# Peptides against a protein of PDB entry 4GMN: the designs that were tried, part 50

Target 1, 375 residues: chain A of PDB entry 4GMN
Amino acid sequence: RYANITLLALVTLASIGTDFQETLVKGNQGSRESPISAADEEWNGFDDADGDAMDVDQKSSSGEDQEEDYEEIDVKEDDEDDDDDSITSEMQADMERVVGADGTDDGDLEDLPTLRELIQTAVPQLIRLSNLPIDSDESLTIQSHALSALNNISWTISCLEFANGENANIHNAWYPTAKKIWRKTILPILEADSADLKLATQVTSLAWAVARVLHGETPTDGNPHRKFISLYHSSKQQAGGNSNSIEEPEDPFQGLGVKCIGVVGSLAHDPAPIEVNREVGVFLVTLLRQSNNVPPAEIVEALNQLFDIYGDEELACDKEVFWKDGFLKHLEEFLPKMRTLTKGIDKRTQPELRTRADEALLNLGRFVQYKKKHA

## One batch from the design tools (peptide; aimed at target 1 N28 L112 W155)

Design b2_p20_4 (made by RFdiffusion4)
Pose (drawn by RFdiffusion4):
Structure b2_p20_4 (pose): chain A 285 residues (1-30, 108-237, 251-375), chain P 20 residues (1-20)
Amino acid sequence: RYANITLLALVTLASIGTDFQETLVKGNQGDLEDLPTLRELIQTAVPQLIRLSNLPIDSDESLTIQSHALSALNNISWTISCLEFANGENANIHNAWYPTAKKIWRKTILPILEADSADLKLATQVTSLAWAVARVLHGETPTDGNPHRKFISLYHSSKQDPFQGLGVKCIGVVGSLAHDPAPIEVNREVGVFLVTLLRQSNNVPPAEIVEALNQLFDIYGDEELACDKEVFWKDGFLKHLEEFLPKMRTLTKGIDKRTQPELRTRADEALLNLGRFVQYKKKHA
Amino acid sequence: AKIALNEDALKDFEHFLKAE
């Protein structure tokens, strides 16, 4: 039963996690009662995956169960985070998911992040899931073990397809949990790291530049948020952004539209947004 | 009603699938 009973069940739940994304797309060309697949994924499939993700690991075989369990959590969390939840959008699905997303973080991502050592493959798996969960949580994400510090250290240390870099994952997840209404100091650290990435953009992979610019635009684009005055202005983030604008133009043109297109067009949008961003705030004390 | 989708997340998810 082993090869069939357990591993097959996980790989299939993970595939179900992947393919539900097509239901969302196709559904558009035409209390989660209308979405039983999603309802079952959250209420039934996910609690068992959190359990499996937790348990040792005493043996290599259970090392694979954990990995597969993390793959399924990852696929589901990713697909769900592909929904628009800003404003009142998709509120029914948001309430069904948000508490569970908090559990995944507390019971799965956090204990694994507690024991630093040793894997890169596993470190990559947890950051990918944490990024998915934080894209929904948006600074409501728990601040317990000061996880942003750990993901920040993971970025620099793992320094030794452009958008699948682990570094991009570290930028995204730390950037997502630093939105309002996060602890203003947690925001200061994450914001400082994201800006430092630009000041020292001399060696940062272009994809990580694009993600850092998107995360910053996503965080400090609202003057009513305490962190816009408490951090963006108090620490003069504006100067580094104005200084980075020329540096950003050359690196963008340094990207071969023909090899490969996506990063180029994506970076064009970031410089475009970067310019518009330098203006809007320039207009605000 | 129709479900609103986040295009940026979809693009990122497509990359994630390519990695598998």

Design b2_p20_4_s1 (made by RFdiffusion4, then SolubleMPNN; from b2_p20_4, 12 letters changed)
Fold by OpenDDE base, seed 1:
Structure b2_p20_4_s1 (fold): chain B 375 residues (1-375), chain A 20 residues (1-20)
Amino acid sequence: as target 1 above (375 residues)
Amino acid sequence: GPIKLDERALEQFRHYLRSQ
């Protein structure tokens, strides 16, 4: 009984995360009269817009870890089938408010009740469920569903822009919860050294979603970047040996390799420790050098991560890693290989992969030209 | 202003949802 209710609640929370994303997408499509094709955002370099990095004086309130005794919220089986439409309507209204909100209000999520409830009520329970002792196939199923729900919520929140103080209220509400997901869910599962590639894929997907918001402020405890690099290499060794490769997902961008690249790339952003940045940067550049044996989708993701990490010349990683370790030369030497790789992708059978590879090739040319001008 | 959505995020996550 409890497990079925828990599974139903987890499926519902995962569905809420999907519907929230669909609503986010519909809201954004409604506000942009013209679908700006993602291909038309030319990476023009970081223009020196003096964005006052508001020194959010994070008063380190040493909030004592009050072990809030999570009272067992007696999930009343309110049998009302009508609640699904109400939640979608509230989520739609929240999304319309988020789209309309000037991100300058340091305010509580008072105007975003559904998002507040997801962050403050649902996520802490999902973290608890993901940390249950694995003693049965039922507990594995609960963990998998909890990870799926956490993934969907975390990815949905990671679709919001947080750069330049945008959505600061949502960022501030999510940030401590995202760190809690990282420390309580992601790290313990990643440390358990499970040979379960399904679980590894789930935790890596969640880690990417969380790290896309936390960036270089992601907790560095236990050197998680090295664990994901190790997972990348281990996944490649397993795929090469058994003809029962986990069916590479029909979508090349859903592969564990792409997800590992996305995580470690996100972890390497400022203010990441310079040695974390270096180890990730060297890993990414090494993939480009070995591109003949790397799936095209992983090359696309590795390029995008390199652009995001090293786009800003004011960052310490530009001088101490990018220039010092000679990354520009490797990117320039990769340009002709990327042109060949991109042209080798069939537009008819893999239109998405071809579009993203054409974009990454264009951006690589621009990035190399930019860095040559700022040398 | 309109929420800047990370279109790359949205795309990656849409593809994830379609793969489930």
Scores: peptide ipSAE 0.330, ipTM 0.899, DockQ to the pose 0.727
OpenDDE base, seeds 2, 3, 4, 5: peptide ipSAE 0.312, 0.224, 0.286, 0.241; ipTM 0.898, 0.858, 0.877, 0.863

Design b2_p20_4_s2 (made by RFdiffusion4, then SolubleMPNN; from b2_p20_4, 13 letters changed)
Fold by OpenDDE base, seed 4:
Structure b2_p20_4_s2 (fold): chain B 375 residues (1-375), chain A 20 residues (1-20)
Amino acid sequence: as target 1 above (375 residues)
Amino acid sequence: SPIKLDERALALFRKELAGQ
């Protein structure tokens, strides 16, 4: 009972994160299509494991016919409050307010009660649930669902523009909570050094979502960038050995390698410590040098991270890492390889990967030209 | 105005959701 209620609440919290994202997207597109009721996500019902009812044929005999007068308890049909899995009118109003917010109306989170409750009430509980002692399959399931809910919420928030003080109210509310997720959920799981690739993938996805908002302000305690670099390398070694390759996710951008690159790239942004930036920058440039053995999606992500980290010439990392460690030369030498790699991607079988690679190739050419002009 | 969305974040998140 309590486990099922907790699981339902975690699924509902994950769905709220998705519905919020969809509503933000619809609102940005100007299509006021009604919120899709969360009811159309096929709840993959709990397979009630048919517990083999052991037919304990205990023939207990004594038939004393006590005619207990079963008073017909008029079972009032308790109106099953249809837990209308629909977006509450308040949630819809929050989504509309978020979508409607001109970046000049940094409305208080008082105007966003659902988002406020997600950040202030739900997320702190999800953090607690993600930190439960793992002593049962139920506790593993709860942790997984708590991580999924945290992931969806964190990714949804990371889809908001925070540049130029846009959504500053949401940013300011999220920022301390994001740091708490990092310190209380992500770091402890990374420190447990679990061989569980599923858990590693979930925590790495969550870490990427959180780091996409915190960037170089992500807590550097325990050098998490090195843990994700180690996880990247370990994931490559395991995929080579077990023929139970976790089916390469049908989407090449959902691979643990891409997620690791996304995390460490995000961690390396200013104001990250220069040595963190250097270690990540060297890792990313090394992937480009080894590109013949690196999945194209990881190369695309590594390039995008390099552009985002080193795009500003005024940042300390430009002088102290990019120029000092000679990254321009490596990017220039990679241009012809990237052209070959991109051309090798079949547009028919992998249209998105090809599009992303074509974009990354275009940006690499522009970035190299930019850096050559500003040398 | 429409919320400015990080289109890259959205594209990554839509994919994350489709893989869950």
Scores: peptide ipSAE 0.479, ipTM 0.926, DockQ to the pose 0.779
OpenDDE base, seeds 1, 2, 3, 5: peptide ipSAE 0.322, 0.363, 0.356, 0.473; ipTM 0.881, 0.897, 0.890, 0.926

Design b2_p20_4_s3 (made by RFdiffusion4, then SolubleMPNN; from b2_p20_4, 11 letters changed)
Fold by OpenDDE base, seed 2:
Structure b2_p20_4_s3 (fold): chain B 375 residues (1-375), chain A 20 residues (1-20)
Amino acid sequence: as target 1 above (375 residues)
Amino acid sequence: SSIKLDERALEQFKHYLKGQ
């Protein structure tokens, strides 16, 4: 009984998280291209805009880890027969406020009560449920649904703009929770060394969503980038050996390989340790060198990650990794291969993959030209 | 077969990139 109610609540939270994401994306499409299409923005280079990097003095408030005793929330099923629009009027009002909110520096989500409850009440419980001892198929199902809910919530929040101090209140509320998801959910699952590719795909999707907000501030404990790189290779070795099609998702961008690239790319951003950045950069550049054996979607993602990581010449990774390890030569040598790859994608059968490959090819040409001017 | 998260996979990449 309890497990069925918990499972229903998790399915509901996962649905709400999806619909919230879709509605937020639709609402923001009036001002911003979809966050899936935000990777589709033409990289215009960094203009020499003397953007005063506001030194956000991160006062490390050493908040004592109060072990908050998670009281069992008795979710009363209020049997209101309202239609399957999982988006409450309160969620819709919160979404409208998030799209319209000038970044008021008050980390108070007072004006975003649904998002507050999602972050403060729901997510901690989902973290707990994702960490249950796996002793039954029911426990596996609960973990899978908890991971799905965490994924949908984390992806939704990762679709918000946090650059230039936008949505600072949401960022400040989410940031500690995102670190909690990483440390308490993602790392333990990665350390369990499970043979379950479904679980690995779920945790990698969640890790990407979390890392898209935390970037180089993602905890580096236990070298998680190496675990995701290893998972990338292990997934390729399994796909080649068993002709039992693990159904590669119909969407080429939903593949475990793409997700692994997205995670490790995000982890390699400044202020990531230069060693982490180098290991990821070498991995990504190696994929380009091996492009004949790499799915086109993974090449597109690897290129986008390389542009995002090494676009800024003021970052330590530009001098210490990009130039020192000779990445420009590899990118330049990849240009003709990328042109061939992109032209090989059928616009009729794979329109999205073709569009994103055309953009990544254009950006690669621009990026190589930019880096050659700044050499 | 367990998907072994072998951190040594990175050494193969570093070797591949240096060997070309």
Scores: peptide ipSAE 0.018, ipTM 0.484, DockQ to the pose 0.020
OpenDDE base, seeds 1, 3, 4, 5: peptide ipSAE 0.201, 0.008, 0.015, 0.008; ipTM 0.837, 0.454, 0.498, 0.525; seeds 1, 3, 5 fail the geometry check

Design b2_p20_4_s4 (made by RFdiffusion4, then SolubleMPNN; from b2_p20_4, 11 letters changed)
Fold by OpenDDE base, seed 4:
Structure b2_p20_4_s4 (fold): chain B 375 residues (1-375), chain A 20 residues (1-20)
Amino acid sequence: as target 1 above (375 residues)
Amino acid sequence: SKIKLDERALEQFRHYLRSQ
């Protein structure tokens, strides 16, 4: 009973995080007034065709009416569904306020009560649930749902722009909570050294969402970048050994390898320690050198991370890592390989992977030209 | 301001949500 209620509440929180994302997306799209041409599609009423009444005269058989006393089983409809719609409506109204806020409303989190309760009340409980001792399949299920809810919330918040002081109120509220998720949920799971690839994928997805906001300010305690690099390599060894196709996720960008690259790339941003940046940069450049054995989606993500980390020449990592370790040469040598890789992706069967690879190839050419001018 | 969304985050997360 209590576990079922806890599971329901965790599923509801994960759903709420999804609906919040959908509302955020709809609100951002809805500001493109496509004029709803109200095409008044006149509901053409069905003409009542006068179908002829055939008078079939069939027989009067006098069957005895046995009055079977059907006891009316009063099925109480449990009105439990109405309370979930109310929370979703408040979250929608919060998202509409956030999306609709034209630059001048210093909307305090006071104006975002649902987002405030999500960050201040729900997330601390989810962190607690994700840290329960795993002693049963039930506790494992609770942890999985708590991680899913934390993932959805963290990803939704990571979809907000925080650059140049945008959404600073939300950033300031989230930042300490994101650090708490990292220290209390992510690090302990990574330290438990579990062979559970499902749990590893969940925690890596959450780690990416959190690291996309914290970047180089992500706590470096215990060298988490090395743990994710190790997890990347371990995931490749397990996939290569069993010809049981772990069904490659239908989406190539949902692979554990892509998620590991996304995490370590995010961790390597300024102001990350130069040694962390170097180890990640060398890892990413090494993937490009070994590209014949690396899925195209991981190459796309590794390129995007390299552009984001080393795009600014004023950062210490540009001089101390990018130029010092000769990354430009490796990127330039990779250009012909990336052209071949991108052309090898079928636009019909993998349209998204092809689009993202075409973009990454274009950006690689631009990035190499940029760095050559600033050499 | 109109919430600027990180389109790369949105893409990655939309794909995650569709895989659940």
Scores: peptide ipSAE 0.312, ipTM 0.890, DockQ to the pose 0.741
OpenDDE base, seeds 1, 2, 3, 5: peptide ipSAE 0.021, 0.307, 0.305, 0.312; ipTM 0.601, 0.889, 0.887, 0.890; seeds 3, 5 fail the geometry check

Design b2_p20_5 (made by RFdiffusion4)
Pose (drawn by RFdiffusion4):
Structure b2_p20_5 (pose): chain A 285 residues (1-30, 108-237, 251-375), chain P 20 residues (1-20)
Amino acid sequence: RYANITLLALVTLASIGTDFQETLVKGNQGDLEDLPTLRELIQTAVPQLIRLSNLPIDSDESLTIQSHALSALNNISWTISCLEFANGENANIHNAWYPTAKKIWRKTILPILEADSADLKLATQVTSLAWAVARVLHGETPTDGNPHRKFISLYHSSKQDPFQGLGVKCIGVVGSLAHDPAPIEVNREVGVFLVTLLRQSNNVPPAEIVEALNQLFDIYGDEELACDKEVFWKDGFLKHLEEFLPKMRTLTKGIDKRTQPELRTRADEALLNLGRFVQYKKKHA
Amino acid sequence: PEKIKLNETAMKDAEHQMKS
């Protein structure tokens, strides 16, 4: 039963996690009662995956169970984070998911992040999931072991398809949990790291630049948020952004539109947003 | 019932991430 009974169930639950994304797209061309697949995924499939993700690991075989369990959690969390939850959008699905997303973080992402050593493959898997979860949690994400510091250290140390880089994952997840209403100091650290990435953009892969710019625009674009005054202005983030604007223009033009298109068009939007961003705040004390 | 709203940027990112 081993090869069939356990591994097959996980790989299939993960595929279900992947393919539910197509239901969302196709559904649009036309209490999760209307979405039983999603309902079952959250209430039934996910609790067992958190359990499997936790357990040792005493043996290599259970090393594979953990990995597959993390793959399924990743696919579900990613697909769910593909929904618009800003404003009142998709509120029914948000309430069904948010507590579970907190559990995945506390019971899965955090204990694994506690034992630093040793894997890159596994370190890549947890970050991907943590990024998916934090895209929904948005600074409501738990601040316990000061996880942003660990993902920050993971970025620099793992320095030794552009958007699949682990570094892009580290930028995204740390960036997502630093939105309001996060601890103002947690925001300060994450914001400093994201800006430092620009000041020292001399050797940062272009995709990581685009993600850093999107994360910053996503965080400090609201003057009512304490962190806009408490960090963005208090630490003068505006100067580095004004200084980076010329540097950003050349790197964007350094990208072959023909080889490959997505990064180029994506970077064009970031410089465009970067310019518009330098204006809006320039207008605000 | 209402239609479900989708985040295109997140979908693109997910496509890249779910391959791993």

Design b2_p20_5_s1 (made by RFdiffusion4, then SolubleMPNN; from b2_p20_5, 15 letters changed)
Fold by OpenDDE base, seed 1:
Structure b2_p20_5_s1 (fold): chain B 375 residues (1-375), chain A 20 residues (1-20)
Amino acid sequence: as target 1 above (375 residues)
Amino acid sequence: RKPIKIDERALEEFKYWSKL
């Protein structure tokens, strides 16, 4: 009973987080037809796969027809559907009220009651549930759903603009909570050294969403960038050994390799320690050098991360890592390989991957030209 | 009440230096 209510509440919180993200995306797309980013993690629904069809052998016992008069209990279907539409409409109304309000006054989180309750009430409970001792399949299920809900909420918040002091009220409310997710949920799971690829994928997605807001201010305790680099390499060793078609995720950008790149790229931003930045930068540049054995989606993400990390010449990492370690040469040498890779993607079968690769190729050409002018 | 600005960069993967 309590387990089922907890699971239902976790599913509802995960759905709320997804619907809020979709509302954000729709609100932005109403101004521009932009292609969906790697932030649109569609909720992969429950695999209802374990329908153990107990073959109930029909023993034909000729039992006598007792006409038991089944009183038709008129179960009024109370339309429970009204509550979900009401929450989505309040979230949409909060979003529309915030997007439409051209007022100069920095509204407090008092103006965002739904977002406030997600950050202040829901997330602390989800962190608690994700940290339960794993002692049963039920506790594993609770952890998985708590991670999914944390993922969707964290991704949604990571789609908000925080540059130049935008949404500073939301940023200030989220920042301590995001650090708490990192220290209480993400780090303990990464330290548990589990061979569970599902759990590794869930925690890595959550880590990416959190790191997209915290960047180089993400807690460096335990060298998490090295843990995600190790996870990247471990995931490649497992995929190479079993010629079982692990169905390439329908979206090539939802792969654990892409998520690992997204996390470590985000962790390497200023004010990250220069050695963290260097280790990540060398990892990303090494993927480009080894591009013949790297999925195209991981190359796209690695390029995007390199552009974001090293796009500002005023940052210490530009001089101490980008120029000092000769990254421009590697990017310039990769440019013809990227042209070949991008042209090899079929526009008919992989239209999104091709679009994002065409963009990353264009950006690589611009980035190389920019850096050559600022050499 | 300032609009919640969406990170158009997070959605469009639009790199700031690409405007340069």
Scores: peptide ipSAE 0.061, ipTM 0.691, DockQ to the pose 0.215
OpenDDE base, seeds 2, 3, 4, 5: peptide ipSAE 0.049, 0.049, 0.052, 0.051; ipTM 0.651, 0.744, 0.762, 0.747; seeds 2, 3, 4, 5 fail the geometry check

Design b2_p20_5_s3 (made by RFdiffusion4, then SolubleMPNN; from b2_p20_5, 15 letters changed)
Fold by OpenDDE base, seed 4:
Structure b2_p20_5_s3 (fold): chain B 375 residues (1-375), chain A 20 residues (1-20)
Amino acid sequence: as target 1 above (375 residues)
Amino acid sequence: SKPIKIDEEALREGKVVQKE
């Protein structure tokens, strides 16, 4: 009973996170191409484990044919269109406010009651549930659903515009909670060194969503960037050996490798320690050098991360890492490879990957030209 | 110089938006 209620509540919170995202994406379709959010991981619903109905062969004793005249109660099927409008009118109003907030309306969380309750009430409980001792399949299921809900919420919030002080109240409310997710959920799972690839994928997706807001202000305790780099390499080694088809996610950008790159890239932004930035930058540039053996989606993500990390010449990482470690040469040498890679992607079978690769190629050319002018 | 955020949107518009 309590398990099912907790599960239903987690399902509902995950759904709320998805519906919130979809509404933000629909509202924002006029401005940004929605970053391919890892929240479009369809929460594959509760597989109702077909409870083996134990065929209790109750021998029907021959009770007499009382023709009870069952009056056909014409049960009007009230088609209760359970329009599971999971989006309450308050949630929809919050979405319309967040989407309709031209960058002058520092929307008070007072005006966003659903988002406030999500951040202040729901997320702290999800953090608690993600930290339950794993002693049963039930506790593992609860952890997985809590991570899914945290992922969807965190991704949705990471899709908000925070530039120029936009949504500052949401950012300010989320920021301490995001740090709490990192320290209380992400780090403990990464420290447990679990061989569970599903859990690793979930925590990495969540880590990316959180790191997309915290960037270089993400807590560096325990060098999490090295753990994600290690996870990246481990995932590549496993994929080569056990052709257990981990069904490569139909979306190439949902792969664990892409998620690892997204996390470590985000962690390396200013004001990250220069050593963290260097280790990540070298990792990303190494992927470009090894591009013949790297999935195209991971190359696209690695390029985007390199542009975002090193786009500012005033940052310490530009001088101390980008120029000092000779990254420009590696990017310039990668241009012809990227052109070949991008042209190799079939527009018919992988239209999104091709579009993102065409953009990343264009950006790489511009970035190299920019850096050459500022050398 | 101001960071060229390679804004994908600015890239689509062909404007290097130097965010002032």
Scores: peptide ipSAE 0.015, ipTM 0.424, DockQ to the pose 0.042
OpenDDE base, seeds 1, 2, 3, 5: peptide ipSAE 0.014, 0.008, 0.010, 0.010; ipTM 0.478, 0.471, 0.486, 0.473; seed 1 fails the geometry check

Design b2_p20_5_s4 (made by RFdiffusion4, then SolubleMPNN; from b2_p20_5, 15 letters changed)
Fold by OpenDDE base, seed 4:
Structure b2_p20_5_s4 (fold): chain B 375 residues (1-375), chain A 20 residues (1-20)
Amino acid sequence: as target 1 above (375 residues)
Amino acid sequence: RKPIKIDEEALREGRKVLKE
């Protein structure tokens, strides 16, 4: 009973995170005439198909026809459907308040009660649930759902613009909570060194969402970048050995390798320690050098991370890592390989991968030219 | 209040991860 209620609450929180993203998108689309094509990929619900049909042996007991006059108890179906509409209406009202208020940049979370409750009330509970001792399949399931809910909330928040002081109220509310997720959820799971690739994928997805907001301000305690680099390498070794391919996600960008690159790239942004930046930069450049054996999506992500990390010449990492470790040469040598790789992607079968590869190729050419001009 | 500004690139990436 308590388990089912907890699971339902976790599924509901994960759904709320998704619905909040959709509401954010709808609210932003109302301000911009450009239709972002809704890719209506249906939420494939939980295939809880493992209903072991216990064959209850019908014992044939011939008991007598007592005509008990069953009074039709008119069970009024109380329409419990009213609660879902209330949450959606509050989220809509939050969005209308954010969109409609013309005033001050100091938007308090007081006017975002749903987002406030997600950050201040829900997330701290999810952090606790993700840290339960794993002593049963139930506790493992609870951890998984808590990680999924944290992932959805964290990704949704990471979709907000925080550059140039945009959404500073949300950023300021999220920032300490994001650090708690990192320290209390992500690090302990990474330190447990579980061979569970599902758990590793979930924690890496969450880590990416969190690191996309915290960047180089992500806590460096315990060298998490090395753990994600190790996880990247371990994931490649396992995929090569057992033909029980964990179904490669249909989306090449949802692979554990891409997620690992996204995390470590994000961790390496300024003001990350120069040695963290160097180790990540060397890892990313090494992927480009080994590109013949690296999935195209991982190359795209590695390039984007390299552009974001080293795009600013005023940063310490530009001088101390990019120029000092000779990254420009490796990027320039990779440019013809990237052209070949990108041309090898079928536009018909992998349109998104091709588009992102074409963009990354264009940006690589521009980036190399930029760095050559500023050499 | 400024509308909640969304990073469109972030949103494109985030939408994919939320389907899991």
Scores: peptide ipSAE 0.210, ipTM 0.855, DockQ to the pose 0.809
OpenDDE base, seeds 1, 2, 3, 5: peptide ipSAE 0.209, 0.192, 0.203, 0.194; ipTM 0.854, 0.852, 0.847, 0.850; seed 5 fails the geometry check

